# Designs tried in a protein design run: peptides against a protein of PDB entry 6EJA. Part 55

Target 1, 276 residues: chain A of PDB entry 6EJA
Amino acid sequence: VEYMPANPVRIAFVLVVHGRASRQLQRMFKAIYHKDHFYYIHVDKRSNYLHRQVLQVSRQYSNVRVTPWRMATIWGGASLLSTYLQSMRDLLEMTDWPWDFFINLSAADYPIRTNDQLVAFLSRYRDMNFLKSHGRDNARFIRKQGLDRLFLECDAHMWRLGDRRIPEGIAVDGGSDWFLLNRRFVEYVTFSTDDLVTKMKQFYSYTLLPAESFFHTVLENSPHCDTMVDNNLRITNWNRKLGCKCQYKHIVDWCGCSPNDFKPQDFHRFQQTARP

## One batch from the design tools (peptide; made by RFdiffusion4, then SolubleMPNN)

Design b2_p13_4_s4 (from b2_p13_4, 7 letters changed)
Fold by OpenDDE base, seed 1:
Structure b2_p13_4_s4 (fold): chain B 276 residues (1-276), chain A 13 residues (1-13)
Amino acid sequence: as target 1 above (276 residues)
Amino acid sequence: AFASASGGRGEGD
């Protein structure tokens, strides 16, 4: 018997999509769509065909909107964080959308649990934020991520400008750039004028892969630090042998990895997971 | 939960 919450949470799904995979996105959208949730879709500025297709969907559903602004994002670019931050502000200003959780997705994501299971879980833990940490040596993480390096996004490239210091008094953390954030924390990130938020926004505007670390770092150093759960309810197919070939050096002045597509032999991981 | 096949991670120089 599945638990049915009396006051179920409502989710703002933020979809950041690019390319031409309209059919794939449509399938994923149908899999996650529910009338009680909200869907805010950002289409890369360069993906005009996809944008047209997404606009058609938004016209069919009142709880689906497309960002009126569009950014040209690159792998590892600081602009991805800007996209999330702006979408958060937009969603908070949409008073007709009473969402409780922010969940980011891409066109390469797919649900492996039911909506009811997800909602039940989040309704039980509605005061928590779900961010997955790297789970290893933090100093190594900082070095490998290049957090002690200054990057500038310009002309579809992440330029490494030099070295920089990690801000004093800040415990840097990070891991997955997929997360589930409650509205209260999103409000804090969006509207707080304290030194932490102000300095971190500045710091991460010159950071490679900023979404993998910004929200972790802000949360863990904030008054909301006790709301962190080291679980993002995501399964990613990390195979460094296959996915770490410094394949992005033409875009960023750094070596990076990417998750791999799931294969049938990977499906056992979907079955064995206990998280909703 | 969601299966994700997008994103990245820094690996150094």
Scores: peptide ipSAE 0.450, ipTM 0.925, DockQ to the pose 0.867; fails the geometry check
Fold by OpenDDE base, seed 4:
Structure b2_p13_4_s4 (fold): chain B 276 residues (1-276), chain A 13 residues (1-13)
Amino acid sequence: as target 1 above (276 residues)
Amino acid sequence: AFASASGGRGEGD
């Protein structure tokens, strides 16, 4: 049983979408829409059809906005982090949107709990940041992610330029690129001029899949490190045998995996989770 | 919670 909080948190949902799956996005949007939350949608620069459809939605709801800027992101591209960082800055500059949490979603995401459950949970833990770590050997993670490799996003490709060292004194971590961040931490990431944030922004601008590691690493090395919860409230259908086929080598100079679509037999995982 | 079927993970060289 969820309790109704006295001061419920308000969520800024950042939707990073691409392609032509307008109906899928519409269904997901309707599932997560609430008048008390805020929705900031970035449509890939190349997805003009989807952009037109999303604009129609934004005109119907005052708490739905579309990024006036649009990036052409690629799988694993550093530009995805740029998208999030710019979105965070925009959201912080929107003084008429008093959001408490930042949640990123794609068109392939879908809520499996009610809004009340989510809000109740986040209201209880409003001072925490929810990032899921990889749960394996950290050295292996670094190696597999290519964090010790220098990448350059150019011409819709992630070019591997060479090797690099992890910055000294930094404990690198990462995992899922889906997270829930409180406003305070987002403010820190956006406006801090300390050495950590400055170095990490530079470092991750040349990083493959930067969103899977940037926020983890910044948080854990920051004064906000005690606010980390190793849980991102996401269920992702990871099946290495099916999802790891190096299917992105045409885009990135690295082998990557993607999560798989959920099947009916996966439904039990939705019911067994204790998190909202 | 959310079900997510998007994203990625590095797998190596």
Scores: peptide ipSAE 0.452, ipTM 0.925, DockQ to the pose 0.894; fails the geometry check
Fold by OpenDDE base, seed 3:
Structure b2_p13_4_s4 (fold): chain B 276 residues (1-276), chain A 13 residues (1-13)
Amino acid sequence: as target 1 above (276 residues)
Amino acid sequence: AFASASGGRGEGD
């Protein structure tokens, strides 16, 4: 449902990017840019060319900033969660950026709805958090994700150290690592000192693909649990036959999958829902 | 909504 909100939400877009695809990023950036939103860009520590290009963009727009810190992230690495958590803290400390929602994106993302549609939707549901769960057997999810295994990120590799137990009393969940989180929940994740947040930060610092499960798990076990919407407003081209070849075993001591690029034939999937 | 071609999922040992 589209309407003109009286108090439209303002979005903090967190872009985690790497590589050399500056033109691709520029196109995506132009597609999502709006003067009322905020853009906080983390460039992989190893991507110096891209960093230089992104810095140029940040100099042209007052609502675009680049993280002064840069991490060297790997596929499935725990450091990705660290990147998000640190960016969240930074954004909360930027008192001159009154954002209402946190949205993470990569250079391989692209909007399929208008800004007005997105803003209208989020303004209507400004108190909700949008995370997509796996929607299958949870035990299978835990096993497949390796959540019952201890991983250590070191020297650009995720080392499997051994087995571990899922914390007692915690309902583990997860799915997509693409989400939309409201400021209230981000504040909770960032500043809460309760046992849940503290233990989960520790637990997920040794977790493979932590961003696919951390925020789900924290939210669903928190006082904010009733704010969850099982919809992350993302479309991913999952084809396990093509994307699940354990192609990351050189980086992680685990078998993983990756979504596939979209093709023109996939356009129909963009129209299957009226959701922004 | 956004289309995404990045990310991952664990598939086990």
Scores: peptide ipSAE 0.463, ipTM 0.927, DockQ to the pose 0.899; fails the geometry check
Fold by OpenDDE base, seed 5:
Structure b2_p13_4_s4 (fold): chain B 276 residues (1-276), chain A 13 residues (1-13)
Amino acid sequence: as target 1 above (276 residues)
Amino acid sequence: AFASASGGRGEGD
């Protein structure tokens, strides 16, 4: 028996896209589009062709908007977190868009469940936040992520300036930069003036890959800490042999990995997962 | 759920 919520949640999909994959984005957009949801699209400052294509879509659908501001983001750059934080503020200021959940996506994402399944699940757990942790030793995570290092984004590069200490009394966590956040928590992150949010925004403005840790850390140290679910409803193709080649050293003063594209051989993983 | 082929992870200096 399929659960049908009486008050279905409405989703704000934030799409952060770049490059020239217009057809791929269009296909993904059609797969996730629903009239009851909202779509806020940020196109990289350098991707003008894609921006023109996305603008055309936004003119055709009233629940699709494009950010009037555009950032030139780099892999691992602090500006990606800035992009999310600004988009969150924008979405909260859009009083005509009563969204309940924030979901971030890229052009390399694709839904593997139906909209009804996703909405039913989130409607059942509307008070929860879905963030996936790294699942390993925390000290090792901190070291490998470079969280104890100070970085500055400048001239399309992440410069390592030196060492730093983790703020006292803060339990640092992180993992995937793909998440599902409820409006209540987004409001807290956006408008709270407490010491936690203030200090973490400052701390992560000098952090490598900040979106992989900021929301985890803020949530777990906040009054909303009991709302965390260690599941982001994402399947990511990690193959360290193929994806960990320090291939970003030309952009960041650090060694990093990236997930791999899915191949037909990986499709069985889509069928085996029980999460919506 | 969504299939994602983007993101990253730090591996050290």
Scores: peptide ipSAE 0.453, ipTM 0.925, DockQ to the pose 0.870; fails the geometry check

Design b2_p13_5_s1 (from b2_p13_5, 4 letters changed)
Fold by OpenDDE base, seed 2:
Structure b2_p13_5_s1 (fold): chain B 276 residues (1-276), chain A 13 residues (1-13)
Amino acid sequence: as target 1 above (276 residues)
Amino acid sequence: SEFFEEYGVVFYP
């Protein structure tokens, strides 16, 4: 049992889900559900069965809502960022949901800490934003991520149209597209009309896997830059031999890597976790 | 390139 803060943070969990893994989602949902938090679920436009299942869940809990809009997203598509941005706007417009943190999840995610532990930690660091950077050379990151390439999402494909330049004066960063963002920063991203946010939204609308870099880049170049913590509180099973096979060329005009499912053999990694 | 699909990721505080 963790120490309970006097003013515990409330979390908006944004779940972006697709496919037919209803049981898996249900299990994950039960693991993360708490009456004091909020759950906003986007179901891929093509996943009608899952949508029906999620709607049933939302009717059972007052703090669970499903996006009335649904996007047909593809792996690596710019539409994923659009999904997050729209969900952020929606959540900010829900005046009856006073959330403090935005946390994105997929159906494949699962918590290894208790709600009390998470809340206690985030309550202590309520003014911080948690994004994990790639930890490598930025120039290499730009090249490997294709940030210097222009992409267009169309017909369920990410088309590479040509080369582009990184906007001058912007320090590009990125890494994991899983993060924890405080409400203040989400408000900034959603409502700011400054050149940074405006230009980055435009830039990343033509970016491959934009969620891996957009929030990092915006944060680090914003007045909120001092709130960044280089830790997204996630454990990723990263094995390049298994996850880097250029397996997505049928979807995107680029090669990339993806993390792998955890196996029992990986359990020791959970024991080696450390807080930022 | 490091592309992230839906993770087999576990989050922790």
Scores: peptide ipSAE 0.026, ipTM 0.726, DockQ to the pose 0.022; fails the geometry check
Fold by OpenDDE base, seed 3:
Structure b2_p13_5_s1 (fold): chain B 276 residues (1-276), chain A 13 residues (1-13)
Amino acid sequence: as target 1 above (276 residues)
Amino acid sequence: SEFFEEYGVVFYP
């Protein structure tokens, strides 16, 4: 749905990037850049080359900032959630950046719709939060995600320590770790001191792939539960044959699956995608 | 376990 909103939403894009893919990041950045939005970029502590490149970009635009802190994020690690939570706090403390939505991106992401289309859509649904659930058996999801297991991030590794129980009274959910969250919910997650947020932050600090479940679980158990839309406005290329090879066992005491890069042959999927 | 790497296309409706 595209229309001209009277009060268009402004987006805080949070980019979590690593490696040396500066050209790819630059291309993606140019594709999503707009003067009315805000861009907050976290570069992995180990990616100094990329950090230098990103700093150069940030100097060219007043609405682009780089996190002064940098984490050595391992994929699947609890530190990724910490990165998002700290970024959220930073963004809320930036009073000169009146953003309405929080959108996380990686260097591999790319828009397939126009900025106007995105803004129009989000302006229409500014009170909603967009999180994609797994859409499968929840018990199976818990087991496969290892949510019933205790993990400790230490020395660039996720150590499996043992079994644990899901907190009582909590409906656990999850799916994609890519989402669109409105400012109101981000404020709640960041500043609430209620039992839900407090306990979930603690629980997920020992969780594998916490970003895939934390925000879903908090939202669905919160007073904001009615704002959830089961759509994160993303297309992910899942090929389990290629992506489920336990390729992260050297980093995580768990076997998981990852999506694959899109290929030109996948273009038809973009054309056939219905508007949410 | 679903490990999401940095792959994705953001589609704006």
Scores: peptide ipSAE 0.022, ipTM 0.690, DockQ to the pose 0.020; fails the geometry check
Fold by OpenDDE base, seed 1:
Structure b2_p13_5_s1 (fold): chain B 276 residues (1-276), chain A 13 residues (1-13)
Amino acid sequence: as target 1 above (276 residues)
Amino acid sequence: SEFFEEYGVVFYP
């Protein structure tokens, strides 16, 4: 039996979706839907069919909204960070949605625990931010992520323009671009005018895969640095041999990796994963 | 990208 908190947190689920995965999205949505949470969905500008389907869903539920703006995002594109930042601003301006946590999802995500378990956990740790770091050599991470390279998103491509310097005095970090952020930190990221936030927004607007590093870096260098938990509550099917084949070279002037589909033989991994 | 994948399974504690 899961403990029921006296003041349960409410979650803003931000879904960034694209393509034609309507059925998959519908299944995932049904699995994560709860009347006490909020769902803000961005559909890629090019995915008109999916957009129509999502709009239909949003009309059926008062706690489901679709972004009135739509971006054409690409894998690794800086525009993905822009999407999250704008979504955060929108959510903060929605005074009728008193959310406590920001959780980003894709159409391929799926819950393996109950809503009650998630809410109980986050209610206990409501002052924490959950970001998973790479856990390896940071210099190597910077190099392999291309953080010391300048990128420009243009014409549905991430162009590598040249080398750049990492800002001095900043402890750069990163890892997973899937995270759970509390409202207080989201407010800081959205409205702070300090040098850290201002400079990092500028820096990461020319960054490849910015969501994998921006929030980590900002958090760890901010007054909120002590709220970081090195866990994003995600399980990924990571297999470098299968997923790292530079398959995005036609879109990005860099090599990256894609997730692999889970198979029945992977089920044991879910059972063996310890609760945070 | 070398350390994490884009999609996964949400682990609710």
Scores: peptide ipSAE 0.025, ipTM 0.701, DockQ to the pose 0.021; fails the geometry check
Fold by OpenDDE base, seed 4:
Structure b2_p13_5_s1 (fold): chain B 276 residues (1-276), chain A 13 residues (1-13)
Amino acid sequence: as target 1 above (276 residues)
Amino acid sequence: SEFFEEYGVVFYP
């Protein structure tokens, strides 16, 4: 139920973008832009044209900034997690940006609710963290994600080096790498020096698709575990027949899955998406 | 759930 919050949350949107789809990004940006929110955009190091375009946007809006650092991220690469972690640190150090939630987006995302609805919802649940779990057998997830394998990102490739064990006492979880995290949890992830955060940062530095599991795992094993909501407020078109074709084998020594593009025919599937 | 009804983002990867 939508309401007008007395203390509306302010959102830090972290956009991780790459390629040449500047128009698509612009469309999405316009759809999510609001003066009360903050937009921190990371452009892949290899996407110079897009970077120039994004810089132009950032100059037009005071609440839009571009990361001064740029990483060359690859699908499934550990560098993606590094990108998020560094972005989180940057955002926490921006004292002039009092954000309450961290939301990551790509250029391909598009909101299906209004800003007011989003703000109202998050204001109501400002103490929660929204991550979507895989919802299946966890052992299978570990195997399929390759979490029990050691990977090294080097030279734009994820090299599989060998096997590894899940750290003792850690309940591994994961699912979508798209999430909504409250500032408190982001602070914990960023500044905590406890064994959990320290070990997990190390562990996931050598993990394939780390963003799909790191925050889930850290959250669920942390003192903040009770804030977990198994919903990332996203609609994805998952068709494993189409999305699990080892399309990134040339980049990673593993086979993974990715969501599919929505088609008009897929509209009915929105209602079929698993919801808590 | 009520969470989904409040807000959603559609992915077009």
Scores: peptide ipSAE 0.021, ipTM 0.664, DockQ to the pose 0.017; fails the geometry check

Design b2_p13_5_s2 (from b2_p13_5, 5 letters changed)
Fold by OpenDDE base, seed 5:
Structure b2_p13_5_s2 (fold): chain B 276 residues (1-276), chain A 13 residues (1-13)
Amino acid sequence: as target 1 above (276 residues)
Amino acid sequence: SDFFEEYGIVFYP
């Protein structure tokens, strides 16, 4: 039914999962699985049961692999960005996996469009990168994100060490840490030795919630800046009254927000969405 | 135990 492109994009789905929700992950995996795509799964170092389950799945499919390394990440931790960056490097080094797009997912994600629809869309816009910005005052964003603060991840805690300056000449941006990045940009992020990438990798290694800002900032200040689409093709259930209660204060020296689970009454929202 | 609050994200083209 959907138009099939002559050269359909192939997707590297990067799943960063934790906990014990093996059945949920299985359902989501089945919903997004296709033989032409690639699935690279990182299981939190502490989630051994889930890791065993995921390994079993990976043995059944040639296009499913599990990271041989595992990180113990915390909410807001810089290690999450490290996880993505290492996954990107791994995927680029897998010469037998000719993927075109990098899409990160969690076990709580679920598709509302068919694979054909997704592939058709991305094939049409294969040169674009899909990152959603905060859409508010940038100065306020910097303050609320704590980007002008130095953080250190140590002993399962994000320690606030002090103040820092945003590098001059860099336009900082950010928003959602869920995105769709094309291979070309991922290659740039992974292998470029220019001052931008080098400085930003260092800067964000001491940043709270780095995945919400790193890729935005690097992209917008890079030669690839014209490839940004301010849409990450996601529906997120935000309820700040429920999700902004400093619930992670015990883990990070900062107050942050998180989205909420969808409820049945939220179903109507899916019908109101449109393509970018 | 679940360490992170899971995001309720539904992706679409």
Scores: peptide ipSAE 0.030, ipTM 0.672, DockQ to the pose 0.019
Fold by OpenDDE base, seed 1:
Structure b2_p13_5_s2 (fold): chain B 276 residues (1-276), chain A 13 residues (1-13)
Amino acid sequence: as target 1 above (276 residues)
Amino acid sequence: SDFFEEYGIVFYP
């Protein structure tokens, strides 16, 4: 029997979707939908069919909305961070949606825990932020991520312009661009005018894969630094031999890796992941 | 240089 919290958290699920995965998205949506949560969906500017489908869904549910603005995002593009930041601002301005946590998802995500389990867990740790770090040499991470390089997103391409310096006095960190952030931290990121937030927003607007590092870095250097949990509650199927082939060089002046699809033989990995 | 595409919401002990 799952413990029911007295004051259960409410979640803002932010879905960033693209392509033609309407059926997949519908299945995932049905799996995560609950009347007490909120769903804010951004559809890539180029995915018009998907946009029409998502709009239809949003008209059927009062707690589902679609971003009135749409960005054309690319793999590794700085515009992805802009998408999240704007979504955060929008969600904070929606006074009729009292959400407690921000959770980003893609159409490829699927829950392997029940809503009750998720809510119970987050209600217990409502003051924490869940970001997964790379867990390796930080200097190596900076180099491999290209954080010491200046990038410009233009014409659906991430152009490498040259070298840059990491801001002094900042502890840079990063890892997964999938996270769970509490409302308080999202408010800080959105509305703070301190040097940290201001400088990091500027810095990461010229960063490759900014969502993999921005929130980590801001959190760890902020007054909220003690709220970080090095766990994003995700399972990713990494096989670098299969996923690291510089497959995005036509889009980005950098080599990156992508996770692989799970196969039936990977099922044991889900079973080994216990509930907290 | 890794791009994380996750496949679910899970709980770690």
Scores: peptide ipSAE 0.032, ipTM 0.732, DockQ to the pose 0.019; fails the geometry check
Fold by OpenDDE base, seed 2:
Order: structure tokens, then C-alpha cells, then sequence
Structure b2_p13_5_s2 (fold): chain B 276 residues (1-276), chain A 13 residues (1-13)
């Protein structure tokens, strides 16, 4: 049992799901569900069966809603960022949902800490934003991510159109597209009309894997830059030999990597977790 | 460059 803060944070969990893994999603949902939090679920436009299942869940809980809009997202597509941005706007417009943190999840995610632990931690660091950087050379990151390339999402494909330049005066960063953002920063991203947010939204609308870099870059170049914590509170099973096979070239005009499923042999890694 | 469909992520505080 963790110490309960006097003013516990309330979390908006944004679930972006697709496919037919209804049971998996249900299990994960049950693991993270709490009456004091909010759950906003986007189901891929093509996943009608899953959508029906999720709608059924949403009817059972007052703090669970499904996006009325649905996007057809592809791996690495710019539409994923659009999904997050629109969900953020929706959540901010839901005045009856006073959430403090935005946490994105997929159906493949699973908690290894209790709700009380998560709430206690985030309540202690309620003014911080949790984004994990790549930890490498930025120039290398830009090249490997293709940030200096222009992409267009069309016909379920990310087309590489040509080269582009990184906007001058912007310190580009990125890493994991899984993060925890406080409401204040989400408000900034959603409603700010400054040059940073405006330019970055435009820039990343033609970016491969934009969610891996957009929020990092915006945050670090914003007045909120001092709120960044280089930790996204996630454990990812990386094995580049298995996950970096350029397996997505049929969808994107680029080579990328993906994490691997955890196996029982990886259990020791969960025991080595540390808070930021 | 990570693709979201194959994510095996466990989150922790």
C-alpha cells in the first residue's frame, strides 16, 4: 500500500487500439481501470469488430468513452499523431472529466505497478512531463528517424517524397512514442498559437513516426522545457536483432525497428525497474 | 524508429 496523497491526480488514459485482440484489451483494461480515472479509446476505423466490443465496455462505465471519430492509421503514419492531438482536444473539451495526466496506451501494454503506486508517483510529480529520449547523437537520430525526409501518408502508405530541412532554431529530440503528459502541457500543445506549436504541427504532419519526436521537440523548445523528465515509465523489450529487420517497407518507405514481446526469461528486467 | 503495433511495453511509476 502506497501513501495516498491529499490531492491525487486523475489520469486520462488514451487507448489507441486496432485489430481483433478483444480479450487482450479487456484484460489490460481491467488491469488499469479505476473509477477515478478516465478512459478515452480510439479504435482504428478498419477494426469494426473491436469497435463494437469497446462500445459495449463504454456503455458499462461512465468514465469510459470511445472516440466518435475513427482514423485509419498505419504503422509509422502521421495519422497517429493526429489521433493523439485530436484526442487531447476532445479530452480538454470534456469539462466533466477533470483529468491531470495524459497517458497513451496500446492493447499490448500492461501495468506492472498498482494504481496506487502510479497515482502516488504522479501526484508527487504532477508538474512534470515524462518523455524518454533516444539517448544517442541527435544527428544520428535525425538520420535514422528520417526527420530530414518529407513523408506523405496516403493510401495506407507512408510515401517518401524527398528531403527537407529541420526548422532553424529548433532543437529536435525524440525517442519513445509512449509518454505521460500533464494537463498543462497538453493544453499548451492543443491551444497555443505560438510559432513553435504551429510550425511543429505542420512539420510533423509530414513526418514518419511523428509521435516519437513531436512532443519531445515541442516540450524542449517550449516555455515548459524545465518540466521534462527523461523517463516514460515504460519497460520495452528491445532486441534489435529481432526487431530491426526492415519489415515495414511494404507500408513505409523507410526501415524501422519495433520492440519485442516479453517472455518469461525477461522477468528479471521487471525487477530492475527504477523510478526517474 | 519504433512501430506501435509491435510494442510490448510495460509501464511503471
Amino acid sequence: as target 1 above (276 residues)
Amino acid sequence: SDFFEEYGIVFYP
Scores: peptide ipSAE 0.029, ipTM 0.726, DockQ to the pose 0.021; fails the geometry check
Fold by OpenDDE base, seed 3:
Structure b2_p13_5_s2 (fold): chain B 276 residues (1-276), chain A 13 residues (1-13)
Amino acid sequence: as target 1 above (276 residues)
Amino acid sequence: SDFFEEYGIVFYP
């Protein structure tokens, strides 16, 4: 749905990037850049080259900032959730940036809709949160994600310590760790001291791939549960044949899957995509 | 299962 909103939403794009793919990031950044939005970029602690490049970009635009803190994030690491949570806090403390939506992106992401289309859509649904659930057997999801296992991130490794129970009274959910969250929910996650948020932050600090489940679980068990839309407005290239090779077992005491980058041959999928 | 290293996301409103 595209229309001219009277009060267009402003977006805080949180970019989590690493490696040396500066050209790719630059291309993606240019594709999503707009003067009315805000861009907060976290560069992996180990990616100094990329950090220098990103700093150069941030100096050119007043609505682009780089996190003064940097984490060394590993695949499946709990620190990724910490990165998002800290970014959320930072963004809420930036009173000069009146953003309405939080959208996380990587250097591998790219828009297939115009800024006007995105803004129009989000302005229409400004009270909603967009999280994509796995859409399968939840018990199976818990097992495959290792949510019933205790993990510790230490020395660039996710150590499996043992079994654990899902907290009582909590409906666990999850799926994609790419989402669109409205400011109100981000405020709740960031500043609430209720039992739900407190316990979930603790629980997910020992969780593998926490960003795939934390926000879903918190939202669905919160007073904001009615704001959930089971759609993250993303097309993800899942090829389990290629992405499920236990390629991260050297980093994590678990076997997981990852999606794959899109190829030009996948363009037809974009053309067939219906608006949510 | 998702991680930014291999994640190819294209967002569409």
Scores: peptide ipSAE 0.028, ipTM 0.714, DockQ to the pose 0.020

